# Ledger of designs, part 233: peptides against a protein of PDB entry 2AUS

Target 1, 323 residues: chain A of PDB entry 2AUS
Amino acid sequence: ADIKREVIVKDDKAETNPKWGFPPDKRPIELHIQYGVINLDKPPGPTSHEVVAWIKRILNLEKAGHGGTLDPKVSGVLPVALERATRVVQALLPAGKEYVALMHLHGDVPEDKIRAVMKEFEGEIIQRPPLRSAVKRRLRTRKVYYIEILEIDGRDVLFRVGVEAGTYIRSLIHHIGLALGVGAHMAELRRTRSGPFKEDETLVTLHDLVDYYHFWKEDGIEEYIRKAIQPMEKAVEHLPKIWIKDSAVAAVAHGANLTVPGIVKLNAGIKKGDLVAIMTLKDELVALGKAMMSTQEMIERSKGIAVDVEKVFMPRDWYPKLW

## One batch from the design tools (peptide; made by RFdiffusion4, then SolubleMPNN)

Design b2_p27_2_s3 (from b2_p27_2, 11 letters changed)
Fold by OpenDDE base, seed 4:
Structure b2_p27_2_s3 (fold): chain B 323 residues (1-323), chain A 27 residues (1-27)
Amino acid sequence: as target 1 above (323 residues)
Amino acid sequence: SAMSAKLRAEHEAILAEVERRRAEALA
């Protein structure tokens, strides 16, 4: 479930100048692409890196990055951040993932036992990263948020699973098979969600991207390519947000830390150390940063560093320097 | 244009490779 975050208003009189910035819905197509994220339906076969390279070639881009690796054989939701938005993948890497998996059992197991055992795998599980992972192969805990069995056909179990980032579904299925006593393997895997990106009307193929790019470049029809690319702000929807006054935007865009007087409104439940999105009052992403205060401290304090700014996205000239 | 034709050919080559890799993954 999308965590609905309460919004606490600190300054109810704060206005924004409509002439400043470029709201996500009002970017010219070239600027929209420069600050875009594609909700790509990754085909089975290619690596996530090959797919990113192809998108760069298709769209004539210098830079792109993906919001979390899918194995070659795995299809589905691969967020691909473009150009100036490329670094927004930092927000997506730690985001929860959902998959639909087909598990094949190596023996016959009663359906009631399958259901019972799979339910026991909801919660915290111990995993070891695979050899191919760039991550140190230390044992680590991962959270399984939910398991939903969709279908059981003899030895084939189709299920939906919501997991913490970097949970290995292949390893999960292996352990389920061991717990069932017959063994199991992953027959198929599709990623159906990566944070705010899911299977919806925004999901596009590489074929769609080719067609939509041609409609734009050959026919002058930008509508399709515009819809195929989400604003980078989509990639931070799952993060806690802090909205800042217009007079603070240029400073943050120059890499200055956000101070408490710059805050107009913020989400509840921010903790010190959380990754937060710094937004304008027009819901433009200014920067990502680390919270240096809790929500409560940001409300109660009159001064101090609220956010250590790590990654600036907004150009320095979208808002005037007002200091 | 020659640039458009080259770009189209590059896109077609990418899509053909996508389908090849898909077929290999399903075999």
Scores: peptide ipSAE 0.558, ipTM 0.935, DockQ to the pose 0.948
Fold by OpenDDE base, seed 1:
Structure b2_p27_2_s3 (fold): chain B 323 residues (1-323), chain A 27 residues (1-27)
Amino acid sequence: as target 1 above (323 residues)
Amino acid sequence: SAMSAKLRAEHEAILAEVERRRAEALA
């Protein structure tokens, strides 16, 4: 997720009108909330749906959605998209995840053997979804990007694991236990990353949100609630981007597909079928869509549909209609 | 206070439920 993508410029003379739109850093507090995402520290106990319902009640919101379910007993990073940003969770569902897990072994195993066997689980693994999952119970492959052992204390193994979306850590631990010959179970699990959201200064609790909302509404102090809510553009940092002309923004905001003449600059490495973020020259999210061309095709072609627009976020009135 | 007493009571009830559910998850 932290790989800086190369930016290819198609039109180096393209300017943007400073009077149009609302850049992420210049939104009034009410507008910032309408286009916000909370990096929530989900407590253990409640479901992800209960937590989203509570956030709506705390912040007096009509709509919200989360960037990928955590089980009730699992704590940590749960991105919660607010109001007009609710649909940005589409960008977060397929994003990689990181966890810290405590695995308890059912027998004694030498540390060197634990380390060696756990290293073999980096890469492609075969999983079956658990019974409680709404996902069809078919065998499927998932990527384990890395396993980092943090601590080994007798039969307790604390480790960090980076995984493809929809990898089941409980199933991974079960298979590690089988490979060790003694069996194992998942004692504890915390999610430490969901795409661009991680454990950092932006991570907030439900208690923090209550306090910060009170400081805003009772004391007129908006600073805390402003910092507790990230702009929706944060939720697309891990996606390839296409930046468009001011003259193309209103059309895309009305649901028109992006055509090649509207492109000012774009990331390298876009493939046909990729989920892409369409941005203004002020780094405002206009829409999410499916790339209909590669980066190379978008550079070489003078016309055609570059992006099939799936979800519009920008209001129709932020930029003038210029067609 | 710009916040109603009702809204404050709703927030307190939410936080109390959070702590109840935390305690049940750790037992």
Scores: peptide ipSAE 0.568, ipTM 0.943, DockQ to the pose 0.763
Fold by OpenDDE base, seed 2:
Structure b2_p27_2_s3 (fold): chain B 323 residues (1-323), chain A 27 residues (1-27)
Amino acid sequence: as target 1 above (323 residues)
Amino acid sequence: SAMSAKLRAEHEAILAEVERRRAEALA
């Protein structure tokens, strides 16, 4: 579930100048693309890196990056951050993932036993990364948030699974098959969610991107390409947020740490060490950083470093220097 | 500005490769 985070207001009188910045929905098309993220339906066959390379060629971009690798045979939700937004993928890499998987059992198992055993795999599981992963093959714990069996047809089990980032569904299916006593393999896999990106009206194919780019460049129709690209702020929706004064924006955009006096409002439940999004009062992403205080400390203190700014996204000139 | 014929041909070649790789993955 998208946990709606409570918003605590520190300064209810804080105003924002409408002339400063570029709110996500008010960016010119070129600027929208430069600060964009595509919710791509990755086709089966190509690697995630090949797909990113093709998107750069299609959209005439210098830089792009993806929000978490899908295997070549795996389709579905691949967030692709563009140009100046490329580094926002760091917010998506640790985000939860959802998949629909088809598991094929290597023997007959009663449906009641399938359901019972699969339910035992909700929670913490021990995995070893596959050989092909860039990750050291150490045993590690991962969370399975939920398993929802969609269909059981003899030896074929269709299920939805929500998992912690870097959970290997192929390994999960292998372990389920062992627990069932018959063995199993992953027949099909589709990713249906990556953090805030899901299967919805924003999901687009490479074909859609080609067509929409043509409508823009040949016919002057921006609407399709604009809808096909989400603002980079979408890629941080799942993070705790801190909203800052207009007077603090330019300093943070220059790489200064956020101090407590700059905070207008913030989400509840921020802990020291959390990745947080620093936002303007117009919901523009200024930067990502590490919380140096809890929400409570940020409320109670009058001074100090609230956020260690790690990655700036906003240009330095969108807001005036007021320091 | 209208897209160049070269850019259109590049897009078509990309989509053709996508479909080739899709077919190989489903076989």
Scores: peptide ipSAE 0.561, ipTM 0.940, DockQ to the pose 0.733
Fold by OpenDDE base, seed 5:
Structure b2_p27_2_s3 (fold): chain B 323 residues (1-323), chain A 27 residues (1-27)
Amino acid sequence: as target 1 above (323 residues)
Amino acid sequence: SAMSAKLRAEHEAILAEVERRRAEALA
């Protein structure tokens, strides 16, 4: 999300019809909810699945999904994709995560040694998934992007950590404790980021959602519930994007693969096999797909399949068939 | 409406369960 990707323009003359589609900021409230993602502050106690079930009951929804499990005792950022946006969670599952953790040491360690050893855990670490995970218990490498010590109070170490998806902070703390020679355990954990979703003004509680739903349904005030739900396009901000011609949108919305002539502009650094977001010129999410070409190949070639379309989000009728 | 009152009661029951589960996690 934080890496500004360069945008390469292939067709600088391409225009979009303002009458077609529904830009993320112009959706009627019902449509906004149908294509929404909640940046939920998950409380400690319930499972991520229970929380999703409650959101469906609160908002009267048939479908919802979450952008990566938080353990019952773990609080903080849980993206919950709604209704027609439910499948956008596949973009969030592989996204980096940030946590604030409280580590309790089982012995006294000088602060200088704590700082030195924790810095050595930046980079690649070897982890085994816990027994309770649906993931095969094979040793795997994970990236720790950064560790920032916030506070050290005797045996208590408060720190921020940025990690690759599926890094186990409990396991990290255990290994830090072993490296310190005294042992350690995870006292508290909060997730502060899940890809593009972070602790900001968009973070809402289940209490907020109840109140905001009632303000909408009883008082006719949609402002609060509108702010509490992000457009599904938020959930793909961290992905490389390809923007397409209006004439290509309906074909992709029907499940056709994106061909090179349909591309107006694209991010630099797309590799073959990358997950990419196919966007309209109004920044509407049409589909997710697998890049079949690099950015360079998409620039140089005049024809061929650029993206293998895996998941369509846009309705087929938002843009006309122009073929 | 009777439907609004029922919905409110359901939401209050959800929030009460949330707080119960929070208290159990902190104990």
Scores: peptide ipSAE 0.549, ipTM 0.934, DockQ to the pose 0.969

Design b2_p27_2_s4 (from b2_p27_2, 9 letters changed)
Fold by OpenDDE base, seed 5:
Structure b2_p27_2_s4 (fold): chain B 323 residues (1-323), chain A 27 residues (1-27)
Amino acid sequence: as target 1 above (323 residues)
Amino acid sequence: SAELEKIREEHKKILEEVERKTAEALA
């Protein structure tokens, strides 16, 4: 998620009307919740679906969704998108993940051999989805971005691992154990990152959410619940962005495709077929869509469809129709 | 208010269920 993307300006004279829209930091609390994502610390025990159901009950919401399943016994970072932001989870599902795992070895292995073998699992690995997965049990490649051994205590190996979405840490540990010649199993697993969401000051428990809801409803203190809910724009920070003119916002909010004349600035390195976030000049998420052009084509062309708009988030009335 | 008390009781039941499931996972 920490990939710095260059911003290319196409129209340096484009201005935005401060009276239009609701910037992420200027939303009334009710509207902030409607366009929110919780960085939830999922406890061990409940399913990710049970946790989403509880959040809906706690906050009196009709709709919510999570940014990637955690197994019941797995704790840690579970992004939960709320109400009108629910569909933003589609940006989080393909995002990289980080975990801290405790691996228990089934035999004694020298520490130097443990370190050497675990380093060989950085890069591309072949995995088969577990039986409980809704995904077809076909062999597939996944990337392990890094493995950092934190501690080795006899047969217990604590390590941090960064992985491509849908990498199974239990399967990784099983294969490490086979490579070590003694076998291994996953004793403990915590997810420490899901795309732009990590263990930081925004991480909250279900207990925190209950307390913060009561501070808001009983004491009139909205600060805690406001901080506990991130704007939906947080959930797209890792995507390439295209910023559009005020005159293009209402059309895109009505489901029109983004055309090249509407672009003010954009990230470098967009390829045809990439998932992109369409933003206002106030950094409001208008829509997600599929790039129909590269960054270079969007700069060089004067006309054409730049983005096929797939999912609109912004209400149709936040910006006026200027056509 | 009676409505806030009802909400508190619902939230209490949710947290009790969370705690139960967490305890079952750590056992």
Scores: peptide ipSAE 0.622, ipTM 0.956, DockQ to the pose 0.954
Fold by OpenDDE base, seed 3:
Structure b2_p27_2_s4 (fold): chain B 323 residues (1-323), chain A 27 residues (1-27)
Amino acid sequence: as target 1 above (323 residues)
Amino acid sequence: SAELEKIREEHKKILEEVERKTAEALA
């Protein structure tokens, strides 16, 4: 997930007009909210849908969406994209997740055996989605990126786990319990990461959002609500990026596909079919799209469709039409 | 303002519901 992507420059002389667009750190508070994502600390109890509905009521919003469902009893990192940013959640759904889980064993197992068996679950695992899942119940492979045991207290095992999107931790714990020969269940689960969103200073509760809203509306203090809402560009940090000329921005904002001449710089390692973020030279998100070329093809070719634009975020008027 | 008071009351009800559901999940 934290793979530093090399940036390849195609046009080192490309400049950007400071009068055009609204860079993520320069948006007025109302515009910042319209293009925002909250790194919400979801409490245990409510559904992810209830939490999104409450955020819309708290902030007086028409639209919002979450970056991947948490079960009612699961707490922690729930990215909630707001208003014009709502569709940025499509970038977060496939993103890796991290959890801290408490596993309760149904029998006594030596600590060394617990450690050894849990290490064997790093890598590819076969899962069947639970009955309650909206996902079709078919066997599927998922990757466990890492398991870090934090604490072992008798039958209670606290561990951190990094997983591919749509890995069921409850099912993982069940299989670990079977491998240990005693059985196990998930006692507690917290999500500590969803792609670029982590447990950090940007993590806020519903209580924080209420307080920060009132500081803004009653006291005129926008600082807290501004910090509580991340720019939508945060939600695409994990994606490969393509930066485009100012002259290409308006066309893409109107839904035109990105052509090779519009590219100023791009990340290495883009493959055909990858989800990519199209950015301005001011690091504003213009659109998400499907790469129609590799990075190498985008460097070598002088023309052609580089990205099939699937979702525009930038308003059509932030940059002038130059075609 | 009457509008701010209405908003405060709505937010209060939301937080009460959050707290209720959280307590039920931890019990």
Scores: peptide ipSAE 0.621, ipTM 0.956, DockQ to the pose 0.966
Fold by OpenDDE base, seed 2:
Structure b2_p27_2_s4 (fold): chain B 323 residues (1-323), chain A 27 residues (1-27)
Amino acid sequence: as target 1 above (323 residues)
Amino acid sequence: SAELEKIREEHKKILEEVERKTAEALA
């Protein structure tokens, strides 16, 4: 998620009208909520679905969705997309995750052996989804991006782990325990990252949301609830982006595919088939779509479908029809 | 307002349920 993508400018003369759209930092509070994502600190105990249901009740919302299930006992970063932003979770589902886990070993193992074996689990691993998973119980590969041992206290191993989406940390710990020869189980698990959402100043509890809602509704203080809700654009920070002309925005907002002439600038390294975010020149999310061309093809070609638009977020009226 | 009071009471019940489930998970 922290990889700075190069930006290639195709049209350096393209301007944007400041009167059109609603940049992420300039949305009225009600509109900000409608296009919001909460970086929620999920407590242990409730399901991710219960937490989403409570957020809907707290904020009086019709729709919300989460950026990837946490088990009931698992705490930490749960992105919750609100109302018109609900579908942005599709960008977060495939995003990498980070966890801090406490592994308890079922026997004594020398620290050097623990460190050596855990390092071997960096890379591709084979996992079987648990019974409770909505995923078909078949063997599959998952990438472990890194394992960082934070502390070893006898049989307790505290570690940070970065993983591909849908990696089961419980299964990882089980396999580590088998490789150590003593067995192990997951004592505690906290998710510290879900794509662009991490443990930072934007992380809020359900208690915070209640308090901030009341400050807004009772005292007229919108600052707290505004800070507690991230713009939906945060949920696509990790995606490759294509920035489009003002004249192309309304067409894409109506569900038209993005054609090459509409492109102003784009990230390097887009491949055909990639999920991309279509942005305005004010960094507003218009839509998510599938790249039909590479970055290079989008630069070299004068025409053709650049992006197959799959999910529109921007209202049809934020930008005028200029066709 | 009577509406805000109802909302406060609903939010209180939500938080109580959160706290209950959290306590049960940590036990």
Scores: peptide ipSAE 0.621, ipTM 0.956, DockQ to the pose 0.969
Fold by OpenDDE base, seed 4:
Structure b2_p27_2_s4 (fold): chain B 323 residues (1-323), chain A 27 residues (1-27)
Amino acid sequence: as target 1 above (323 residues)
Amino acid sequence: SAELEKIREEHKKILEEVERKTAEALA
């Protein structure tokens, strides 16, 4: 998520009409909720599905979805996309994750050996999804981006780990224990990051959501519930972006593919096949789609399909039809 | 209002269930 992407400008004269659309910071509270994502602190105990169901009941919502399952005993960052934003979870499912884990060793191991062996698990690892996973149970590689040992207390090893989506920390700890020769198990696990969502001032509990809902409905104070819900655009911050002309927005909002002439600016490093966010010049999410061109091809070409639009988020009426 | 009271009672039941499941997970 922290990858600063260069922005390449194709049309430096492109302006946007301030009367069109609803920028993420200017949505009325009801509209903000309809296009919102909660950075939820999932407590240990409930399933991710139960938590989503409770959020729907608390906020009186028809639809919600989460950005990647946490096991019942696992706490921490669970992005929950609301209502019209529900499908933005497709951007979060493939996003990197960070955890803090407590590993318990089944024997005594010198600290230097623990540190050395855990460092060897940075990089590519081979895993098989557990039986309970909806993912096809085939052997697959996953990246461990980093391991940071926070504390070693005898047989207890507290560590931070950054991983590719769908890396099983329980399996990682099992393999570390095997490599140490004593065996190990996962005692505790907390997710501290899911793509752009992390432990920060935006992290809220179910208790906070209840309180903030009542402040809004009973006291007329919308500030707390507004802060507790992030705009759906937050859920795509980690994706490469393409910003489009006002004249192209309505067509894309109707499900038309983005063509090269509609592009005002774009991130560097887009490859064919990448998931990209199509944005307005006001940083509103129009749609998610698959890049049909690289960044370089989108710069050099005057025509053609730049993005195959997979999911529209923006209502059709926020921008006028200019065709 | 009677509606707000029903909502409060529903939210209370949700939080009680959250707390119960959390306590069971920490035990």
Scores: peptide ipSAE 0.621, ipTM 0.956, DockQ to the pose 0.972

